# Designs tried in a protein design run: peptides against a protein of PDB entry 2V3S. Part 64

Target 1, 95 residues: chain A of PDB entry 2V3S
Amino acid sequence: PISLVLRLRNSKKELNDIRFEFTPGRDTAEGVSQELISAGLVDGRDLVIVAANLQKIVEEPQSNRSVTFKLASGVEGSDIPDDGKLIGFAQLSIS

## One batch from the design tools (peptide; made by RFdiffusion4, then SolubleMPNN)

Design b2_p21_1_s3 (from b2_p21_1, 11 letters changed)
Fold by OpenDDE base, seed 3:
Structure b2_p21_1_s3 (fold): chain B 95 residues (1-95), chain A 21 residues (1-21)
Amino acid sequence: as target 1 above (95 residues)
Amino acid sequence: SRAERRARLKAQRAKFGSHQR
């Protein structure tokens, strides 16, 4: 399986690394993204963007070592989105 | 397994808290 890390901020604005595995041919990007949402780690509004980027990284893990993407849930927040600080953004990377 | 992944995600939720609102 592919070992992945999802880095994003919690409700206290603290950066955390969420670790999980993805097995090509058994798992789907949308299915695993739904598990992240069901666990309360990802906002439901971010299903589409998380699934799209998870698909991208597992499709070519040797080429796509890290992807950073804008969260739909972060757009209407009080803080200005910033990809460098992962404010309103999340990052998926190969562990 | 999928069940094991869900358990590990739940454990990390307990440690890190819920997503940003």
Scores: peptide ipSAE 0.756, ipTM 0.946, DockQ to the pose 0.863
Fold by OpenDDE base, seed 5:
Structure b2_p21_1_s3 (fold): chain B 95 residues (1-95), chain A 21 residues (1-21)
Amino acid sequence: as target 1 above (95 residues)
Amino acid sequence: SRAERRARLKAQRAKFGSHQR
């Protein structure tokens, strides 16, 4: 399996690393993204963007070691999005 | 398995809290 880390901020704006595994041929990017949402770790509005970027990493994990992407849930907040600070952004990376 | 992953995600939810609102 591929060991992944999803880095994003919680409701207290604290940066956290969420660890999970992905098995190609068994798991799907959308399926695992839905599990992250069901666990309350990802906003449901971010299903599409998380799934797309998860797919990007797992299709070529040796070349795509990290991806940072804008959250749909982040643009609706009062804070100005910032990819460097992961405000309104999240990061997926190979562990 | 999916069940095992869900359990591990739940444990991390307990530690880190919910997504940013």
Scores: peptide ipSAE 0.754, ipTM 0.945, DockQ to the pose 0.847
Fold by OpenDDE base, seed 4:
Structure b2_p21_1_s3 (fold): chain B 95 residues (1-95), chain A 21 residues (1-21)
Amino acid sequence: as target 1 above (95 residues)
Amino acid sequence: SRAERRARLKAQRAKFGSHQR
């Protein structure tokens, strides 16, 4: 399996590393993304963008060691989105 | 397994809190 880390801020604006595994041929990007949402770790509005970037990183994990993407849920927040600080952005990485 | 992953995600939710605003 591929060991992944999803780095994003919680409702208290604290950066957290969420760890999970992905098994090609058994798991799907959308399925695992839905599990992240069901667990309360990802906003439901971010299903599309999380699934798309999860698919990208697992299809070529050697080349796509890290991907950073804008969250749909982050646009409605009070803080201005910032990819460097992961405000309104999340990051998927190979651990 | 999927069940194990869900359990691990639940544990991390308890630790880190929700992304919901």
Scores: peptide ipSAE 0.753, ipTM 0.943, DockQ to the pose 0.897
Fold by OpenDDE base, seed 2:
Structure b2_p21_1_s3 (fold): chain B 95 residues (1-95), chain A 21 residues (1-21)
Amino acid sequence: as target 1 above (95 residues)
Amino acid sequence: SRAERRARLKAQRAKFGSHQR
């Protein structure tokens, strides 16, 4: 399995690393993304973008060690998006 | 397994809190 870290901010604006495993051939990017949403860790509006980037990193984990992407849920918030601070952005990386 | 992953995610949810404001 591929060990991954999803780094993003919680409702208190605290940056956290969420760890999970992904097994190619058994898991799907959309399926695991839905699990993250069901756990309350990711906003449902971010299913598409999380799944897309999860797919990108797991299909070539040796080449794509880290991907940072803009969250749909962060666009309509009061906080100004900032990829450097991961405000309105999240990061997936290989553990 | 999916069950194990969900359990670990739940534990981390308890630690980190929700995305919901």
Scores: peptide ipSAE 0.750, ipTM 0.942, DockQ to the pose 0.805

Design b2_p21_1_s4 (from b2_p21_1, 10 letters changed)
Fold by OpenDDE base, seed 5:
Structure b2_p21_1_s4 (fold): chain B 95 residues (1-95), chain A 21 residues (1-21)
Amino acid sequence: as target 1 above (95 residues)
Amino acid sequence: SREARRQQLLEQRKKFGSHQR
C-alpha cells in the first residue's frame, strides 16, 4: 500500500496532516476521495479536484512525491487563496 | 481495508475537526 498525507486547513483555519493508505488495484481515487468527504475531512465540492490529484500521485508515486492544488470550496470564501499558505489549496504527498 | 481506513479517518476527524462547522 501507498502511505499518503493530505495537508489542508480545517474550519478553524488550522493546518492538519490527514494520513491514509491507498492500495492500487483495490482502491480507486474517486472512492477514497469520497471516504475523505464522508469522514467530514474534505468538502464535498472538492471531490473532483481531490480525486484527480490523488490519481496523479498514486499512478506514479516514485515520481509524483507531492502535488498542490486549488480547492473549489476555497474560491467563494472570504479568504484570498494562497498556495504557499495552503489557503484555498490542499497538498497530497507520499509519507 | 476500507473499514479500517474509515475508522482511521474518523479518529482524525475527532482530533482535527471537520472541514466546516
Scores: peptide ipSAE 0.779, ipTM 0.950, DockQ to the pose 0.796
Fold by OpenDDE base, seed 1:
Structure b2_p21_1_s4 (fold): chain B 95 residues (1-95), chain A 21 residues (1-21)
Amino acid sequence: as target 1 above (95 residues)
Amino acid sequence: SREARRQQLLEQRKKFGSHQR
């Protein structure tokens, strides 16, 4: 399996590394994204963008070591989105 | 497995809290 880290901020604006595995041929990007949402770790509005970027990193994990993407849930927040600070952004990386 | 991942995610939810709203 592929060991992944999802780096994103919680409701207290603290940056955390969420760890999980992905098994090609058994798991789907959308399915695992739904699990992240069901666990309360990802906002449901971010299903599409998380699934798309998860698919991107698992299809070529040797070349796509890290991807940073804008969250739909972050657009309506009070803080201005910033990819460097991961405000309104999240990052997926190979562990 | 999916169940193992589910438990792992819930454990991290307890540790880190819910997503930012």
Scores: peptide ipSAE 0.781, ipTM 0.952, DockQ to the pose 0.883
Fold by OpenDDE base, seed 4:
Structure b2_p21_1_s4 (fold): chain B 95 residues (1-95), chain A 21 residues (1-21)
Amino acid sequence: as target 1 above (95 residues)
Amino acid sequence: SREARRQQLLEQRKKFGSHQR
């Protein structure tokens, strides 16, 4: 399995590393993204963007060691989106 | 497994709290 980390801010705006595994051929990017949402760790509005980037990283985990992407949920926040601070952005990386 | 991942995610939910709203 591929060991992944989703770096994302919680409701208190604290940056956390969410760890999970992905098994190619058994798991799907959309399925695992839905599990993250069901666990309350990802906003449901971010299903599409999380799934797309999860798919990207698991396609070539040796080449795509990290991907940073803009959250749909972050656009409506009070803070200005910032990819460097991961405000309105999240990051997927290989452990 | 999916169930193991589910439990792992729920544990992290307890630790980190919910997503930013």
Scores: peptide ipSAE 0.781, ipTM 0.952, DockQ to the pose 0.887
Fold by OpenDDE base, seed 3:
Structure b2_p21_1_s4 (fold): chain B 95 residues (1-95), chain A 21 residues (1-21)
Amino acid sequence: as target 1 above (95 residues)
Amino acid sequence: SREARRQQLLEQRKKFGSHQR
C-alpha cells in the first residue's frame, strides 16, 4: 500500500499530519476522501479537490511526491489563503 | 483494510480535533 500524509489545519488553526494508507486496485480516491470526511478530518465541501489530488498522487507516486491544493472550505474563511502557510490550502505527500 | 483505516482516522480525529471551519 501507499503511505500518505494529509497536512492541514484543524479548527484551532493547528497544522496536523493525518496519516493513512491507499491500496491501488482496492481503494478509490473518492472513497478514501469520503472516509476522511466521515472521520471529521476534512470538510465535506472539499470532497472534489481532495479526491482529485489524491488520484493524482496515487497515479504516479514516484513522480508526484507532494501536491498542494486550495480548499473550497477555505475560500469563505476570514484568513487570507496562503499555500506556504497552508491557510486555506492542504498538502498530500508520500510518507 | 478499510476498517483498520477507519479506526486509524478516528484515533487521529480524537487527537487533532475536527477540520477547520
Scores: peptide ipSAE 0.781, ipTM 0.952, DockQ to the pose 0.871

Design b2_p21_2_s1 (from b2_p21_2, 11 letters changed)
Fold by OpenDDE base, seed 1:
Structure b2_p21_2_s1 (fold): chain B 95 residues (1-95), chain A 21 residues (1-21)
Amino acid sequence: as target 1 above (95 residues)
Amino acid sequence: DEEFKKKAEEFSKASAARAAA
């Protein structure tokens, strides 16, 4: 399996790393993304963007060691989005 | 946020268990 880390800020704006495994041919990007949402770790509005970027990294893990993407849930927030600080952004990376 | 950390750890454990099966 592919060992991944999802880095994002919680509701208290604290940066967290969520470790998980992805098995190509068994797991799907959308399925795992839905599990993250069901666990209360990802906002439901971010299903599409998380799934898209998860698919991107797992299809070419050696080329895409890290991907940073804008969250739908962060666009209308009070804080100004910042990819470097992962404000309104999240990051997927190979562990 | 200890609640968030707990959720994250539970997710990680479940993911690892499925991968090992």
Scores: peptide ipSAE 0.802, ipTM 0.960, DockQ to the pose 0.888
Fold by OpenDDE base, seed 4:
Structure b2_p21_2_s1 (fold): chain B 95 residues (1-95), chain A 21 residues (1-21)
Amino acid sequence: as target 1 above (95 residues)
Amino acid sequence: DEEFKKKAEEFSKASAARAAA
């Protein structure tokens, strides 16, 4: 399995690392993304972008060690999106 | 946010268990 970390800010704007495993051939990017949403860890509006970037990192984990992406849930907030600070952005990385 | 941390840890444990099966 591929060991991954999803880094994102919670409702209190605190950075958190969520560790999880991805087994190619058994898991799907969309399926795992839906599980993250069901667990209350990811906003439902972010299904598409999380799944797309999860797919990107698991298809070539040796090359794509980290991917940072804009969240749909973050674009209408009062804070200005910032990929460096992960404000309105999340990051997937290989553990 | 302890509630968020708890959710994250539960998710991690469940994920690890599935991967080990």
Scores: peptide ipSAE 0.802, ipTM 0.960, DockQ to the pose 0.906
Fold by OpenDDE base, seed 3:
Structure b2_p21_2_s1 (fold): chain B 95 residues (1-95), chain A 21 residues (1-21)
Amino acid sequence: as target 1 above (95 residues)
Amino acid sequence: DEEFKKKAEEFSKASAARAAA
């Protein structure tokens, strides 16, 4: 399996790393993204963008060691999005 | 946020368990 880390800020704007495994051929990017949402770790509005970037990193983990992407849930927030600080952005990386 | 940390850890443990099965 592929060991991944999802780094993002919670509702209190605290940065967290969420570790999880992805088994190619058994897991799907959309399925795992839905599980993250069901667990209350990812906003439901971010299903599409999380799934797209999860698919990108698992299809070529040797080439895509890290991907940072803008969250739909963060665009209209009070804070200005910032990829460097992961404000309105999240990051997926190979553990 | 202890609640967030708890649910994150539960997710990680569940994920690891499924991968090991």
Scores: peptide ipSAE 0.801, ipTM 0.960, DockQ to the pose 0.903
Fold by OpenDDE base, seed 5:
Structure b2_p21_2_s1 (fold): chain B 95 residues (1-95), chain A 21 residues (1-21)
Amino acid sequence: as target 1 above (95 residues)
Amino acid sequence: DEEFKKKAEEFSKASAARAAA
């Protein structure tokens, strides 16, 4: 399996690392993304972008060691989106 | 946010368990 870390800020704007495994051929990017949402860890509005970037990292984990992407849920936030600070952005990385 | 941390840990454990199965 591929060991991944999803780094994102919670509702209190605290940066968190969520560790999880992805097994190619069994897991799907959309499925795992839905599980993250169901667990209350990812905003439902971010299904598409999380799934797309999860797919990107798992299809070429040797090359895509880290992907940072803009969250739909962060666009209308009070804070200005910032990929460096992961404000309105999340990051997937290979553990 | 302890609640968030608990959710994250539960997710991690469940994910690890599935991967090990």
Scores: peptide ipSAE 0.802, ipTM 0.960, DockQ to the pose 0.938

Design b2_p21_2_s2 (from b2_p21_2, 13 letters changed)
Fold by OpenDDE base, seed 5:
Structure b2_p21_2_s2 (fold): chain B 95 residues (1-95), chain A 21 residues (1-21)
Amino acid sequence: as target 1 above (95 residues)
Amino acid sequence: DPEFEARARAFSERSRRRAAE
């Protein structure tokens, strides 16, 4: 399995690291993304972008060690999006 | 936030158990 970390801010704007395993051929990017949403860890509006970036990192884990992406849930907030601070952005990386 | 952290930990544990099968 591929060991991954999803780094993102919760509703209180606190940065968190969520560790999980991905098994190619058994798990799907969309399936795992839906689990994250069901667990209350990711906003439902971010299904598409999380799944797309999860697919990107697991299809070539040796080449894609980290991906940072803009969240749909972060564009309409009062805070200005910032990829360096992960405000309105999240990051997936190989553990 | 302890509630968010608890949900994250539970997710991680389920993920590890699934991968070990």
Scores: peptide ipSAE 0.813, ipTM 0.963, DockQ to the pose 0.901
Fold by OpenDDE base, seed 1:
Structure b2_p21_2_s2 (fold): chain B 95 residues (1-95), chain A 21 residues (1-21)
Amino acid sequence: as target 1 above (95 residues)
Amino acid sequence: DPEFEARARAFSERSRRRAAE
């Protein structure tokens, strides 16, 4: 399996690392993304972008060690999006 | 946030358990 870390801020704007395993051929990017949402870890509005970037990193884990992407839920937030600070952005990385 | 962290930990544990099967 591929060992991954999803780094993102919670509702209190605190940075968190969520570790998980992804098994190609058994797990799907959309399925895992839906689990993250069901667990209350990711906003439902971010299903598409999280699934797309999860797919990107798992299909080329040797080349794409890290991907940072803009969250749909962060666009309407009060804080200005910032990829460096992961404000309105999340990051997926290979452990 | 302890509640968020608890949910994250539970998710991670489910993930690891599934991968071990």
Scores: peptide ipSAE 0.814, ipTM 0.963, DockQ to the pose 0.903
Fold by OpenDDE base, seed 4:
Structure b2_p21_2_s2 (fold): chain B 95 residues (1-95), chain A 21 residues (1-21)
Amino acid sequence: as target 1 above (95 residues)
Amino acid sequence: DPEFEARARAFSERSRRRAAE
């Protein structure tokens, strides 16, 4: 399995690392993303972008060591998006 | 946030358990 970390800020703007395993051929990017949403870890509005970037990183984990992406939920927030601070952005990386 | 962290931990545990099956 691929060991991944999803780094994002919770509703209190606290940075968190969500560690999880992804097994190619069994898990799907959309399935895992839906599970993240169901767990209350990712905003439902971010399904598409999370799934897309999860798919990207699991396609070639050796080359795609980290991907940072803008959250749909982030642009609707009060804070100005900032990829460096992961404000309105999340990051997927290989553990 | 302890609630968020608890949900995150639970998710991680489920993920690891599934990967081990």
Scores: peptide ipSAE 0.814, ipTM 0.964, DockQ to the pose 0.904
Fold by OpenDDE base, seed 3:
Structure b2_p21_2_s2 (fold): chain B 95 residues (1-95), chain A 21 residues (1-21)
Amino acid sequence: as target 1 above (95 residues)
Amino acid sequence: DPEFEARARAFSERSRRRAAE
Protein backbone atom coordinates (compact mmCIF):
# COMPACT_ATOMS: atom_id res chain seq x y z
CA PRO B 1 0.00 0.00 0.00
CA ILE B 2 0.88 3.68 -0.37
CA SER B 3 1.52 5.48 2.93
CA LEU B 4 0.08 8.99 2.86
CA VAL B 5 -0.23 12.04 5.09
CA LEU B 6 -3.06 14.55 4.89
CA ARG B 7 -2.04 17.82 6.53
CA LEU B 8 -4.79 20.31 7.34
CA ARG B 9 -6.09 22.62 10.03
CA ASN B 10 -8.94 21.65 12.34
CA SER B 11 -11.74 23.96 13.49
CA LYS B 12 -9.40 25.41 16.12
CA LYS B 13 -7.00 26.30 13.26
CA GLU B 14 -4.45 23.78 14.57
CA LEU B 15 -2.31 21.99 11.99
CA ASN B 16 -2.70 18.20 12.05
CA ASP B 17 -1.15 15.30 10.15
CA ILE B 18 -3.50 12.42 9.36
CA ARG B 19 -1.66 9.26 8.35
CA PHE B 20 -3.34 6.56 6.28
CA GLU B 21 -2.73 3.74 3.80
CA PHE B 22 -4.06 3.52 0.25
CA THR B 23 -4.13 0.22 -1.62
CA PRO B 24 -4.44 0.66 -5.40
CA GLY B 25 -7.02 -1.62 -6.95
CA ARG B 26 -8.93 -1.96 -3.68
CA ASP B 27 -9.33 1.56 -2.30
CA THR B 28 -10.79 4.42 -4.31
CA ALA B 29 -9.98 8.10 -3.94
CA GLU B 30 -13.64 8.97 -3.48
CA GLY B 31 -14.21 6.16 -0.99
CA VAL B 32 -11.31 7.21 1.23
CA SER B 33 -12.37 10.85 0.96
CA GLN B 34 -15.89 9.94 2.08
CA GLU B 35 -14.38 8.07 5.03
CA LEU B 36 -12.38 11.16 6.01
CA ILE B 37 -15.60 13.18 5.97
CA SER B 38 -17.51 10.56 7.96
CA ALA B 39 -14.73 10.61 10.56
CA GLY B 40 -15.20 14.36 10.98
CA LEU B 41 -11.71 15.13 9.68
CA VAL B 42 -12.65 16.79 6.38
CA ASP B 43 -15.55 19.12 5.60
CA GLY B 44 -18.21 17.57 3.36
CA ARG B 45 -17.89 20.48 0.94
CA ASP B 46 -14.33 19.35 0.22
CA LEU B 47 -15.21 15.86 -1.10
CA VAL B 48 -14.56 16.72 -4.74
CA ILE B 49 -11.23 18.50 -4.28
CA VAL B 50 -9.84 15.96 -1.79
CA ALA B 51 -10.83 13.03 -4.00
CA ALA B 52 -9.35 14.66 -7.10
CA ASN B 53 -6.01 15.34 -5.45
CA LEU B 54 -5.90 11.96 -3.72
CA GLN B 55 -6.42 10.34 -7.12
CA LYS B 56 -3.64 12.49 -8.57
CA ILE B 57 -1.08 11.50 -5.95
CA VAL B 58 -1.87 7.76 -5.93
CA GLU B 59 -1.84 7.35 -9.72
CA GLU B 60 1.77 8.61 -9.94
CA PRO B 61 3.25 8.55 -6.41
CA GLN B 62 6.84 8.64 -7.66
CA SER B 63 6.18 11.85 -9.59
CA ASN B 64 3.66 13.46 -7.24
CA ARG B 65 5.36 13.40 -3.85
CA SER B 66 3.21 16.26 -2.55
CA VAL B 67 0.09 18.11 -3.68
CA THR B 68 -1.39 21.24 -2.08
CA PHE B 69 -4.93 22.26 -2.92
CA LYS B 70 -7.53 24.87 -2.06
CA LEU B 71 -10.44 23.79 0.13
CA ALA B 72 -13.99 24.82 -0.73
CA SER B 73 -14.66 25.12 3.01
CA GLY B 74 -11.87 27.68 3.36
CA VAL B 75 -13.01 30.15 0.71
CA GLU B 76 -15.70 31.91 2.75
CA GLY B 77 -13.86 31.82 6.05
CA SER B 78 -12.65 34.82 8.00
CA ASP B 79 -8.99 34.05 7.30
CA ILE B 80 -7.34 34.85 3.98
CA PRO B 81 -6.37 31.62 2.20
CA ASP B 82 -2.64 30.92 2.20
CA ASP B 83 -1.11 27.79 0.65
CA GLY B 84 2.18 28.23 2.50
CA LYS B 85 0.49 28.26 5.90
CA LEU B 86 -2.22 25.81 4.83
CA ILE B 87 -4.97 28.30 5.64
CA GLY B 88 -7.90 27.34 3.45
CA PHE B 89 -5.60 24.74 1.88
CA ALA B 90 -4.69 21.13 2.60
CA GLN B 91 -1.73 19.01 1.58
CA LEU B 92 -1.36 15.36 0.63
CA SER B 93 2.11 13.85 0.66
CA ILE B 94 3.83 10.50 0.41
CA SER B 95 4.97 9.37 3.85
CA ASP A 1 -8.13 19.61 20.03
CA PRO A 2 -8.21 16.22 21.75
CA GLU A 3 -11.44 15.19 20.02
CA PHE A 4 -10.02 15.87 16.56
CA GLU A 5 -6.82 14.04 17.43
CA ALA A 6 -8.80 11.06 18.72
CA ARG A 7 -10.82 10.91 15.48
CA ALA A 8 -7.62 11.19 13.44
CA ARG A 9 -5.97 8.38 15.41
CA ALA A 10 -9.03 6.15 15.01
CA PHE A 11 -9.05 6.80 11.27
CA SER A 12 -5.35 5.94 11.01
CA GLU A 13 -5.83 2.73 12.97
CA ARG A 14 -8.74 1.63 10.76
CA SER A 15 -6.64 2.41 7.69
CA ARG A 16 -3.69 0.33 8.90
CA ARG A 17 -5.99 -2.53 9.88
CA ARG A 18 -7.61 -2.56 6.44
CA ALA A 19 -4.24 -2.47 4.69
CA ALA A 20 -3.10 -5.49 6.72
CA GLU A 21 -6.09 -7.61 5.63
Scores: peptide ipSAE 0.813, ipTM 0.963, DockQ to the pose 0.874

Design b2_p21_2_s3 (from b2_p21_2, 10 letters changed)
Fold by OpenDDE base, seed 3:
Structure b2_p21_2_s3 (fold): chain B 95 residues (1-95), chain A 21 residues (1-21)
Amino acid sequence: as target 1 above (95 residues)
Amino acid sequence: DAEFEARARAFSERSRARAAA
């Protein structure tokens, strides 16, 4: 399996690392993303972007060691999006 | 956020268990 880390801020704007395994051929990017939402870790509006970037990193993990992407849930917040600070952005990386 | 962290840990544990099966 591929060992991954999803880094994002919670509702209190605190940075968190969520560790998980992804098994190609058994797990799907869409399925794992739905699990993250069901667990209350990712906003439902971010299903598409999380799944797309998860698919990107697992299809070529040796080349895509880290991907940072803009969250749909963060665009209308009071804080200005910032990929460096992961404000309105999340990051997937190979553990 | 203790609640968020607890949910994250539970998710991680489920993920590891699934991968080991």
Scores: peptide ipSAE 0.809, ipTM 0.962, DockQ to the pose 0.905
Fold by OpenDDE base, seed 4:
Structure b2_p21_2_s3 (fold): chain B 95 residues (1-95), chain A 21 residues (1-21)
Amino acid sequence: as target 1 above (95 residues)
Amino acid sequence: DAEFEARARAFSERSRARAAA
């Protein structure tokens, strides 16, 4: 399995690392993303972007060690999106 | 956020259990 970390800010704007395993051929990017949403860890509006980037990192984990992406849920917030600070952005990385 | 962290930990544990099965 591939060991991954999803880094993102919670509703209190605190950075959190969510660790999980991904087994190619059994897990799917969309399935795991749906689980993240069901667990209350990711906003439902971010299903597409999380799944797309999860797919990207698991298909070439040795080349794509980290991917940072803009969240749909962060666009209309009062804070200006910033990928360096992960404001309106999240990051997937290989553990 | 203790509640968020608890949900994250539970998710991680489920993930590990699934991978080990």
Scores: peptide ipSAE 0.809, ipTM 0.962, DockQ to the pose 0.905
Fold by OpenDDE base, seed 1:
Structure b2_p21_2_s3 (fold): chain B 95 residues (1-95), chain A 21 residues (1-21)
Amino acid sequence: as target 1 above (95 residues)
Amino acid sequence: DAEFEARARAFSERSRARAAA
């Protein structure tokens, strides 16, 4: 399996690292993303972008060691998006 | 946020258990 970390801010704007395993051929990017949403860890509006970037990193984990992407849930927020601070952005990386 | 962290840990544990099966 591929060991991954999803780094993002919670509702209190605190950075958190969510660690998980991904088994190609058994797990799907959309399925895991739906589980993250069901667990209350990711906003439902971010299903598409999280799934797309998860798929990107697992298809070539040696080439894509880290991907940072803009969240749909962060666009309409009061805070100005910032990829360096992961405000309105999340990051997937290989452990 | 202790509640968020608890949900994150539970998710991680389910993920690891599935991978080990």
Scores: peptide ipSAE 0.808, ipTM 0.962, DockQ to the pose 0.902
Fold by OpenDDE base, seed 5:
Structure b2_p21_2_s3 (fold): chain B 95 residues (1-95), chain A 21 residues (1-21)
Amino acid sequence: as target 1 above (95 residues)
Amino acid sequence: DAEFEARARAFSERSRARAAA
């Protein structure tokens, strides 16, 4: 399995690392993304972007060691999106 | 956020358990 970390801010704007395993051929990017949403860890509006970037990192984990992406849920927030601070952005990384 | 952290831990544990199966 691929050991991954999803780094993102919670509702209190605190940065969190969510660690999980991804098994190619068994897990799907959309499936895991839906689980993250169901667990209350990711906003439902971010299904598409999380799934797309999860797919990107798991298809070439040695090349795509880290991907940072803009969240749909962050665009309308009070804070200006910032990829460096992961404000309105999340990051997937190989553990 | 204790609640968020608890949900994250639970998710991680489920993920690891699934991978180990």
Scores: peptide ipSAE 0.809, ipTM 0.962, DockQ to the pose 0.907

Design b2_p21_2_s4 (from b2_p21_2, 6 letters changed)
Fold by OpenDDE base, seed 5:
Structure b2_p21_2_s4 (fold): chain B 95 residues (1-95), chain A 21 residues (1-21)
Amino acid sequence: as target 1 above (95 residues)
Amino acid sequence: DAEFAQRAAAFSAASAARAAA
């Protein structure tokens, strides 16, 4: 399995690292993304972008060691999106 | 779904770990 970390800010704007495993051929990017949403760790509006980037990182984990992407949920927020600070952005990385 | 439940539990445990600034 691939060990991953999803880094993103919670509702209190605190950075959290969410660790989980992904097993190619058994797990799907969309399925795991839905689980993250069900756990309240990802906004439902971000299903598509999280799934797309999760797919990207797991298909070539040695090449895509880290991916940072813009959240749909962050666009309308009060804070200006900033990929460096992960404001309105999230990051997936290989552990 | 046992696998879903297991992963969700893992998420909960991991979510308590605040990223170092």
Scores: peptide ipSAE 0.092, ipTM 0.696, DockQ to the pose 0.084
Fold by OpenDDE base, seed 4:
Structure b2_p21_2_s4 (fold): chain B 95 residues (1-95), chain A 21 residues (1-21)
Amino acid sequence: as target 1 above (95 residues)
Amino acid sequence: DAEFAQRAAAFSAASAARAAA
């Protein structure tokens, strides 16, 4: 399995690292993303973008060691999006 | 679903782990 870390700010705007494994052929990017949402760790509005980037990293984990992407939930937020501070952005990386 | 349950437990544990600034 592929060991991944999703770095994402929680509701208190604190950065957290969410560790999980992805097994190609068994797991799907959308399925795992839905699990993250069900766990309250990802905003439901971010299903598409999280799934897309999860798919990107798992299809070529050696080439895509880290991907940072803009969250749909962050667009409407009061804070100005900042990829460096992961404000309105999340990051998936290979452990 | 055992896989979901296991991953959910991992998510719960991981959600408490803060990333260094």
Scores: peptide ipSAE 0.091, ipTM 0.693, DockQ to the pose 0.082
Fold by OpenDDE base, seed 2:
Structure b2_p21_2_s4 (fold): chain B 95 residues (1-95), chain A 21 residues (1-21)
Amino acid sequence: as target 1 above (95 residues)
Amino acid sequence: DAEFAQRAAAFSAASAARAAA
């Protein structure tokens, strides 16, 4: 399986690393993203973007060691989105 | 299902770890 880390800010705006495995042929990007949402770790509004980027990283994990993407849940927030600080952005990376 | 349960447990453990600033 592919060992991944999802880095994103929690409700307290603290950066957290969420580690999980992805097994190609068994897991799907959308399925795992839905599990992250069900666990309260990802906002439901971010299903599409998380799934898209999870798919990107798992299809070519040796080439896509890290992907950073804009969250839908971050655009309406008071904080200005910043990919460097992962404000309104999240990052998936190979562990 | 079993896969979800296992992954959920992993999520719970991992969610407690803060990323380095």
Scores: peptide ipSAE 0.091, ipTM 0.693, DockQ to the pose 0.083
Fold by OpenDDE base, seed 3:
Structure b2_p21_2_s4 (fold): chain B 95 residues (1-95), chain A 21 residues (1-21)
Amino acid sequence: as target 1 above (95 residues)
Amino acid sequence: DAEFAQRAAAFSAASAARAAA
């Protein structure tokens, strides 16, 4: 399996690392993303973007290593989106 | 199912570990 870390700010704007495994051929990017949402760790509005980037990193984990992407849920927040600070952005990486 | 339950438990445990910002 592929060991991944999702770095994402919670509702209190605190950065958290969410570690999980992904097994190609058994797991799907959309399925795991739905599980993250069900666990309350990802906003439901971010299903599409999280699934797309999860698919990107797991299809070529040696080449991609890390992907940072803009969250749909971050657009309407009080803070200005910033990829360097992961405000309105999340990061997936190979651990 | 069982697979979801296992991963959900792992998510909950991992979410308690905050990253330095």
Scores: peptide ipSAE 0.090, ipTM 0.692, DockQ to the pose 0.082

